Peptides against a protein of PDB entry 9GMZ. Designs and how they scored, part 110

Target 1, 343 residues: chain A of PDB entry 9GMZ
Amino acid sequence: TGFPLELLTRPATERLAYFENYTVAHPRLKEVYEILMRTIAEPAGASFIFVYGASGVGKTTLRLRVEQKLTELALPKLESDRARVPVVGIEAIAPESRYFNWKEYYTRALITLEEPLIDHKFDYGVRGISRDNFGKINVESKVVAPALRRALENALIHRHPDVFFVDEAQHFGKVASGYKLQDQLDCLKSLANMTGILHCLLGTYELLTFRNLSGQLSRRSVDIHFRRYCADSPEDVQAFKSVLLTFQQHLPLAETPNLVDHWEYFYERTLGCIGTLKDWLKRVLSDALDREATTITLKDLQKRALSVAQCQKMFKEIQEGERQLSETEADVQNLRSALGLGA

## One batch from the design tools (peptide; made by RFdiffusion4, then SolubleMPNN)

Design b2_p15_3_s3 (from b2_p15_3, 7 letters changed)
Fold by OpenDDE base, seed 1:
Structure b2_p15_3_s3 (fold): chain B 343 residues (1-343), chain A 15 residues (1-15)
Amino acid sequence: as target 1 above (343 residues)
Amino acid sequence: SELEKLAQEFSQPLP
């Protein structure tokens, strides 16, 4: 089991594209994928799903694979309901100021929801929103955020996706503190309530701070922790080695590199984050293909590795996030014990 | 294995 051998005769662009599109199935991804799919199918009155974990753990890969599966499962219904979109996925943009740009958020959401392939012209009820001759949504600069919100609410109701994904959702929390941060939470809550659409927010551990500001959101949310692999767990080390073994089999090179023998170095420079590992291997593969190299060496890996200083910074951010979760879990256990429910 | 089944699902290119 490995890459198609025919790729060895194909252009470097096709070889790289194969690896980019390849997803390793690994225990943590399987776990969060199954929980997320189940929660989307049966939200049980939840309005939000929060998926949080380290940067580079693979949250975007999780989102894209869930979007693919939801689309596949919806195909039979989409033939009869031409207005329906099975899933919508956007990335939240980092605010350039102390304020989240809701106008940009609503515009991007509308553009993503209203892809050209949808023959059904929908009247958004907002002047300055139109479709061009190619069916692409155009939003005039004069359209204000409250009008874009109403357009998005109407579009979400009409298209009725099973879930609305927002990647990099920690950016909703990168606003001025106090009442303004509460206003952002109330804005998201209102959008989910008005549309009846389940929202899934994916982000770093900074998303926890945002989530914890609203006890009402927490009561209507499902939490999914996308954990990294930890070197202090023999099971996690074995899973990480198995991921390396799979990646080395799926690098479209003439000679299979031995990545597994260097597992400690890979762990040191990825912190057990599989997305970081894939991105690293992608850079190294690109370099190898550009040189028409038959394999990847340790020297090639070292050339594209994150610096020790970058890894130390990322590790501190991870440790702080994991600490906050552990404190929350301890608080839940203490509450359960105090209620007589047992640990 | 269940992981192998998921690996087969993930063998499809991302959209």
Scores: peptide ipSAE 0.446, ipTM 0.931, DockQ to the pose 0.150
Fold by OpenDDE base, seed 4:
Structure b2_p15_3_s3 (fold): chain B 343 residues (1-343), chain A 15 residues (1-15)
Amino acid sequence: as target 1 above (343 residues)
Amino acid sequence: SELEKLAQEFSQPLP
């Protein structure tokens, strides 16, 4: 089953929006989705979930699909509990300074948690936080980070989401010293502990540093590795080809492009990361729609491909992350062996 | 298949 053929008569904006909103179900996404949904339903005393993987592996897509599902599942309960928000998701911003901007983080979290459509008004107990006439949260510039934190703690307790998502969470680690990174982790721990809300941090392999710095986090965290597809695995290659086949069927073009025949080129320029693949195809689709083209050609793909230099850099970052995970797994096996537990 | 079931779930547009 491909895209709805009626899209071919629709504006380019609708055709592009269809593809943007389309998600390919693929083995790695399914695996991580199921683990994440299960962990959210039964956190077993965990305060954190860490979802780590390559940039462009599809972590944001995972988050959005989980948010959608949690919202859907909560709808019957939201009729009786008008104060509840089922899920909250934000993206952490890269700091312009050497320090993570907690004020901005808390502000964005509050704004996202307090959707205008929430009928149940909550008093944050903090001067300079208000709702406008449209129900949107306004935070005055004079409000300091500790006050915003208290407001967020109170809001999270009151709204009681099943999970708080933070995408691009590696930005918490952008601190000038290891000591300051520990302080950031302690702030996050304290927020989770004070609210009783499960936090899910999604990010790059830089999140592994958070796991390694705090043995206490390790006791209260679940780790989820969102793996890319590897070209050295026949099964992964077949899964990647199947994703290409699905995407080519869901590109709203008059003529179905043959993406599968170019799988090696797609792999070379995506490193097996499906998010990177989708973003690439989105750019190419946009260009094709702008030209009123009937299909996508290899030349169109080449124009929007990541450069070899970009791919080499990304691959080096992936290899370092995968190495760190492999070492951790080896350390666990060594520990088990040293304890007289079988490998 | 379980993958097809997930594909059907994911056929809904993201909000």
Scores: peptide ipSAE 0.447, ipTM 0.930, DockQ to the pose 0.150
Fold by OpenDDE base, seed 2:
Structure b2_p15_3_s3 (fold): chain B 343 residues (1-343), chain A 15 residues (1-15)
Amino acid sequence: as target 1 above (343 residues)
Amino acid sequence: SELEKLAQEFSQPLP
């Protein structure tokens, strides 16, 4: 089924919003969604989940769809336990300085935990944390990071989310020294241990540095690789073409564009990353709607495509990440063989 | 298919 035809009579803003909110179900997204949902339901003593993959593979879409599903599944329990929050999701901010801003992180996490719809006032036991008349948390500038951490620990214990998501989590790794990175991991580990809340870190292949730095985290973590589609796999090419077919059916234009015939060009400029593809199509759709165009053309696509230089840079970053994973998988196989467990 | 079931779940707008 394509887009609702009534959208053709609606304002450009509604037509664009439809496409923005649309998610293509595709094999890689299904796989990681099912693994993630299962791991959240049955963490088996894990304190961390690492979801890593290329930039623009669709990690944020995965997070948002899992948050939606966890919220839906929790609704019957939330009627009886109004203090409970089913899930918390934040995006890690890239530090402007060489140091991760823990104060900002804790503040954002607290604000996200205390959505205005939560009637149950919780006292954080920390001076300088208040709620306004709308239930919004206000944190005074004088509140120190250790106090905000205690407030977050208390809030997470009281709200009991099934998972705490941190998107763009590679930004924790931008700390200038390996020792500082270990300290950041120990802080996150301590927060997870003190609260009993499962943490899910989503990010680029730079998250592999976090996995490798702590043998103790590795024992208490589940790893999920969100793979791109590869042009050397006939199955992956078919899945990518199917995604293009679905997107062309869900572009709210009077004439359905033929995206599938240009699949190689789409692959060249997205590297098999569906988020990159969606963002590209969104930009092209916006331009088409602004011109009141009936369809999109190859020229419209070319105007909003990533440059070859951008794609080459992104591809090098992907190849390095895929190489590191392949080495780790080989090390696991070698360890299993050395233990007599077989391949 | 299982993908069709997931597509139905994803038919809801993201909040």
Scores: peptide ipSAE 0.443, ipTM 0.929, DockQ to the pose 0.146
Fold by OpenDDE base, seed 3:
Structure b2_p15_3_s3 (fold): chain B 343 residues (1-343), chain A 15 residues (1-15)
Amino acid sequence: as target 1 above (343 residues)
Amino acid sequence: SELEKLAQEFSQPLP
């Protein structure tokens, strides 16, 4: 139970890569993973899945593990259907400008969808989109957003992924003053409807604003709340300590660091978010490997910790998101009571 | 310990 001991003789890059690729199957991740996999397998007429939770809770890790699993499950079918891509996942970029760059989004989605060395050349029907000799998509600067959308729609139909992932999807909400967030949702809804491809949007609690704006999307969406671990729950504290114990066993160092004894400090600086914890440990591991250190010390941890001010800001954002969900749950209970349904 | 049992469970791959 731990990292392969052979890693201690390997280069720092391989040791770091091991830890980067390592996933702790903690209860909240496992729960959300099982719900997400089931929903992808049986969408039941859903066009959207919303996965929301705190920044650094582990949504990107969830996405990557689901992408891996869907790829593994599709391998036998891909031998017969060489055009198919089992899954596509992109990260939405925060616009540098006041406007969401749909041209960039469609370009990135198209590149990601077509990056697999698929021998099957697809004609996008759009002048200025080509493949190089390595199969890499080239998009000429003259290609406009509506043409890229059509190319992406055609590519999604042809490649027929089981799901289209958009990570950091709260960035669709960063519209200029005077633009409606609804217009962004209508664009995504139209893309899902035109392609017949299930879309999974992963994001912070800001994604709830999207969820609430469209009563029509609500009828065709599945909601998945990826919760953090809470210090007021003995069960959550026990799970968080067990995650620390698991990580300390999987840090490829000559001497196993004692992380569990510092669990309160880890909780203070991660807010119970396992992604934030992993990223912190990754930075500290990288520093330790660069120094050829045998272990990680509290001083090494402190050097790479988030500041108290950063944690306070993140905690305020989490509390607001958790409050909004709690109010929604209370509204459902009130509606049930008003309908004469038992609470 | 209970922590060790949970850590062993968490060390298993996702299904």
Scores: peptide ipSAE 0.342, ipTM 0.920, DockQ to the pose 0.891

Design b2_p15_3_s4 (from b2_p15_3, 7 letters changed)
Fold by OpenDDE base, seed 3:
Parts: sequence; structure tokens; C-alpha cells
Structure b2_p15_3_s4 (fold): chain B 343 residues (1-343), chain A 15 residues (1-15)
Amino acid sequence: as target 1 above (343 residues)
Amino acid sequence: SELEKLAAEFSQPLP
């Protein structure tokens, strides 16, 4: 099944929005989605979930789909418990300064948790936090990070989400020497413990540094590796080609572009990362719609492709992350062998 | 084709 043909008569904005909102249920996304949904439903005393994988693998898409599903599943309960928020999701910001801005993080978390659609106003117990006439949270400049933390703790307890998502969570690590990274982890751990709310950190392979720094987090964390598709796997190549075919069918253009015949070029410029592929196709679709083009050409693709230098950099980062995981798997196997647990 | 079958599967919503 392709896109709704009626989109061809719709404005470019609606056609682009269709493709933006479209999600290919590819095997790796489905697998990670099922694991994540199960882990959220049955955390088994976990306080953290780590979802790590390549940049552009589709972690944000995963988050948004889980947020949607958790919201849908919560609807019957939300009628009786109007204070509840089923899920909260934020993106960690890369700090402009050498220090992670906890004040901004807590403010953004509060703003997201307390969306205007929540009729039930909560008193945060903090002076300088208010709601405007539209229900939007306003935080006065005088409010300090420890006060915002207490407000967030109280809000999380009151709203009791099934999970708190933090996307781009590697940004917690970029600011810190290893020592400051531990302090940030202890801060997050304390927030999870004080609220009783499960935290899901989504990010790049830089999140593996968080796992290694805290043997206490490892006991209370679930790890989910969101893998890319690998060109050395026939099954992964077949899945990747099928993703291209699916996107080809869901591009709202008068003439279906041939993406599948260019699969190697798509693989070269995405490294098997479906999010990178979707973002690329979105840019190319936008350009085509702006020109009122009937289809997408190879030249249109080339115009919006990542450079070879960008791909080489991304590939090195992926290889290092995949190597670290393979070493960890080998260490587990060596430990099992040393314990006399058969392989 | 096998690709068409997979593409049809991938076109389904997440569960």
C-alpha cells in the first residue's frame, strides 16, 4: 500500500507532513519497540533504560512512537485520573557553555510535563513558577536549579508517567571530565529514585560511557542496542532495500521514484541508518514539492546527500561504538567461561 | 517479490 493518492491534489505542506509523520516499521525498529514497550510495562525494579545506537538510526522515531502508544494505552485511565501524564519526552540540549545547563533541562522537562491541555493545575511549591492564561509554564529568571529540580520531582510524582524519555542523552557526557559525568549520573539516579519514575535515556554510543562508570546503574538499568543495517549481512541488505521500496511507495509524488536501484548509494550515504535515510528523503521531497516536480531524480538526491567526509566521520564513530559493544560481549563470554558456565 | 512482501510488512503500523 502506498500513500493516499488524494495527497497529490493537496498543498505541499500536507504532502511533506504526511511523509514526515510516516514511519516504516522496519525489523530493527520493531524489535527495539517491542523490547522497550515490554520493559516499560514490566521494569522489574529497573530505574533506567539505555537505548543506544548510531546517530540517525531512528531513536527519535522510536521515542515518538512509544510516546504515542503509551498515550493511546493510557486514555481509559486518563478519564478517571486527570492528573496523570502517561509519558514525558524531552531532548537533552548540547550546552553552548562548558557546563550542562540543569536549569534549562528542568525548565524544559517541566514545560513538557505540564502541557496546556492538562486542565488540572499543579502547585509546584516553588515561587516564580506560574502558568499563563494559556496554561503554559513560565519560569522566572530568579528560580535556581535546585528549586526547579524540586518542582520537577513534585510534578513527576503527581503526574506519575510510566516513563520519562531523554533523547540525545549523550549530551550529558560531552561537558564532563569522567568525574563530572559521575555527578550527572548521580543526579539523574537521584531524580529517578526520588520520583519512582523510570527514565529512558536515548542516545549515541557515547551512552556506553555511562554504563561503565556506574556499577550501581548497571544493576538497575536495561540496555537496548538499536543496531543499524550492515551491508555485510544479506538479511540486513534485504531489509534496507525493502525500506527503500517502502519509502518509494510513500513519497507523495505523481511518479514513483526508483530508489531501490540506487540502494548502494543510499547505503553509502546513510550507513544503514534509517533515520538518516528518512531525513535525506524528506529534504529531497521538500525540494521537489517546492519545484512542483512530478518525481525525484538521482540529481535531486545528490544535492541533499551527506558528503563523503561526513559519512566517513559518522562511520568512524559507529565503528568505535560497535567495537566497544563487541568487546563487552567478549568480556561477558570470558567471565562465563572463567566461572565454569558453559558457553 | 520477496522485497514487495517485506515492504508490505514494513508498511504496517507498529503493534
Scores: peptide ipSAE 0.355, ipTM 0.924, DockQ to the pose 0.897
Fold by OpenDDE base, seed 1:
Structure b2_p15_3_s4 (fold): chain B 343 residues (1-343), chain A 15 residues (1-15)
Amino acid sequence: as target 1 above (343 residues)
Amino acid sequence: SELEKLAAEFSQPLP
């Protein structure tokens, strides 16, 4: 099964949008999707979920697919409870300074919770937060971070999402001192506790440093490692080839390109990260559609590939993250052995 | 397969 053949007669924008919206189901995505969905359904007193993995592994795709599924599952209840939002997802912004911008975070979270279509206007009890005639939230510049926090707490309590997603959550860790990082963790912990809303933080391996600073968060957190595919695993290589096969069938081009024969080159330039692979193929597809090309070639791929220097940098960051996890896993095994629990 | 079921769910466009 490939792309709908009718797309070949459609505008380049529609053909590109098809590929952008297409998600390959692959073993690592399935695994983390099922764990995440199960954990959201049955948090067992957890206040946090941490999803960590390489940049470009597909964390944003995971989030969006979970948001879609949670929305679908909630639809029958939303007809009766017009105040409810099934899920909320935001992206954490990199701080322009050595300080995280909490005011911006709370503002973005409030804007995302308050979609224009929600008939039930919630009064935040905060002066300078209003809805315009289109139902969009407006936050006046005079509104201070503590007031925005109270507004967000009230909104989360009123909307009762099953989970609050924060993508790029490693940006909470990008602060000048360990003390301020602890204060930020305590701030997030307090928000989750005050609202009763489960928080899912998705990020790079830098999120581990943030997670490890609070021994109290570790007791109320579920960890999900979104692994890349490894070339030293025959199963991972086969899964990666299967992803390439699926992508080549879903490129809306007149002639199906042979991506699978170039799997080593795709692996070299993606490090087994499927998001990086999809973004690469999207750029190449866009170029092919702009030229009205019938297919893509190795030269087209090479033109949009990450440089060897970029791949080497990304690989070092991945290796450091994987090393830190392996040390943590070894520490758990050592602890289990010391407790007389079998390996 | 379970992967095929997930593939069918993922065949829907993201909103």
Scores: peptide ipSAE 0.431, ipTM 0.927, DockQ to the pose 0.149
Fold by OpenDDE base, seed 5:
Structure b2_p15_3_s4 (fold): chain B 343 residues (1-343), chain A 15 residues (1-15)
Amino acid sequence: as target 1 above (343 residues)
Amino acid sequence: SELEKLAAEFSQPLP
């Protein structure tokens, strides 16, 4: 099944929006989606979930689809508990400075948690936090980070989400010293413990640094590796080709482009990352729609491809992350052997 | 298939 044929008569903006909102179901996304949904339903005393993988593997798509599903599942309970928010998702911002901006983080979290559609006004007990006439949270510049933290703790307890998502969570690790990184982790751990809310951190392989810093976090965390597709696996190559086939059927163009015949070139320029593939195709679709083109050509793909230098940089970052995970698997095997647990 | 079921869930637009 392809895109709705009616889109061919629609404006370019609507055609592009269709493709942007489209999600390909693929084996790796299914696997991590099912693990994540199960872990949120039954956290078994975990305070954290770490979802790590390559940049552009599709972590944001995973988050958004889980948020949608948790919202759908919560609807019957929201009728009885009007104060409840089923799920909260934010993106951590890269600090402009050498230090993570906790004030900005708490402000964004409060704004997201207290969307205008929530009928029940909550008093945070903090002077300088108010709602405007549209119900939007306003935080005065004078409000300090410890007061914003207390406001967020109270809001999370009152709204009791099933999970709090933080996308691009590797940005918590962008601190000038290892000591300050531990302080950031202890701050997050304290927030999760004080609120009783499960936190899910999604990010790059830089999140592995957080896993290694605290044996206490490892005891209260679940790890989910969102793997890319690997060209050395026949099954992964077939899955990647199937994703290309699905995307070519869902590009709202008059003539279906042949993406599958170029699978090696798509793999070379995406490293098996489906998010990178989708973003590339979105850019190429936008250019095709602007030209009123009937299809996409190899030349159109080449114009919007990542450079070889960009791919080489991304591949080095992936290889380092995959290496660290492989070493951890070997360390587990060595530990089992040392404990007298058979292979 | 289980992938087809997931594809049907993902056919809904993201909010």
Scores: peptide ipSAE 0.431, ipTM 0.928, DockQ to the pose 0.146
Fold by OpenDDE base, seed 2:
Structure b2_p15_3_s4 (fold): chain B 343 residues (1-343), chain A 15 residues (1-15)
Amino acid sequence: as target 1 above (343 residues)
Amino acid sequence: SELEKLAAEFSQPLP
């Protein structure tokens, strides 16, 4: 089934919003979604989930769909437990400074955890944290990071979410000269341990640095690799073509564009990353709607494509991440061989 | 299929 045909009579803003909110179910997203949902339901003593993959693979889409599902599943319990929040999701911001801003992180986490619709007033026990007239949390600039941490620990314990999501979590790796990345991991580990709340960190292959630095985190973490589609796999090529077919059916245009016939060009400019593909199509759709165009042409696609130089840079970053994962598998095999366990 | 079931679930707008 394609887009609702009534959208063709709707404003360009509604047509664009439909496509923006649309999610293609594809094999890699399904796999990672099912693993993530199962791991959240049954953490088996894990304190962390790491979801890593290429930039633009669709990690944010995965997070938002899991947040939606966890919220839906929690609704019957929220009627009886008015203090509970089913899920918390934040995006980590790249620090403007050489230092990760823990104060900003704790502030954003508190603001996100305390939705205005929560009837249950929570006292954080911290001076300078208040609710405005709309129930929104306000944190005064005088509140220090250790006090914000205690407030967040207490809020997470009281609200008891099934998971705490941090998107773009590779930004925790931006540590100043002289601070260890280990100290940042120990802070996150301590927060998870003190609250008993499962943390899910989503990010690029730079998250593998977190996995490698903490053998103690590895014992309490579940790793989920969100892979791109590879052109050397016939199954992956077929899945990628099926995604293109689905997107062309869900572009709210009078004439269905033929995206599938251009699959190699789409692959060249997305590297098999479905988020990158969606963002490209969104830009092209916006341009088409602004012109009141009936369809999308190859020329319209070319105008909004990533440059070859951008694709080459992204591909090098992907290859390095995929290489590091392959080395980790080889290291396990070498360790088994060295232990006298068969290959 | 399971993929079609997930597609139907994902057809709902994100909040």
Scores: peptide ipSAE 0.431, ipTM 0.927, DockQ to the pose 0.160

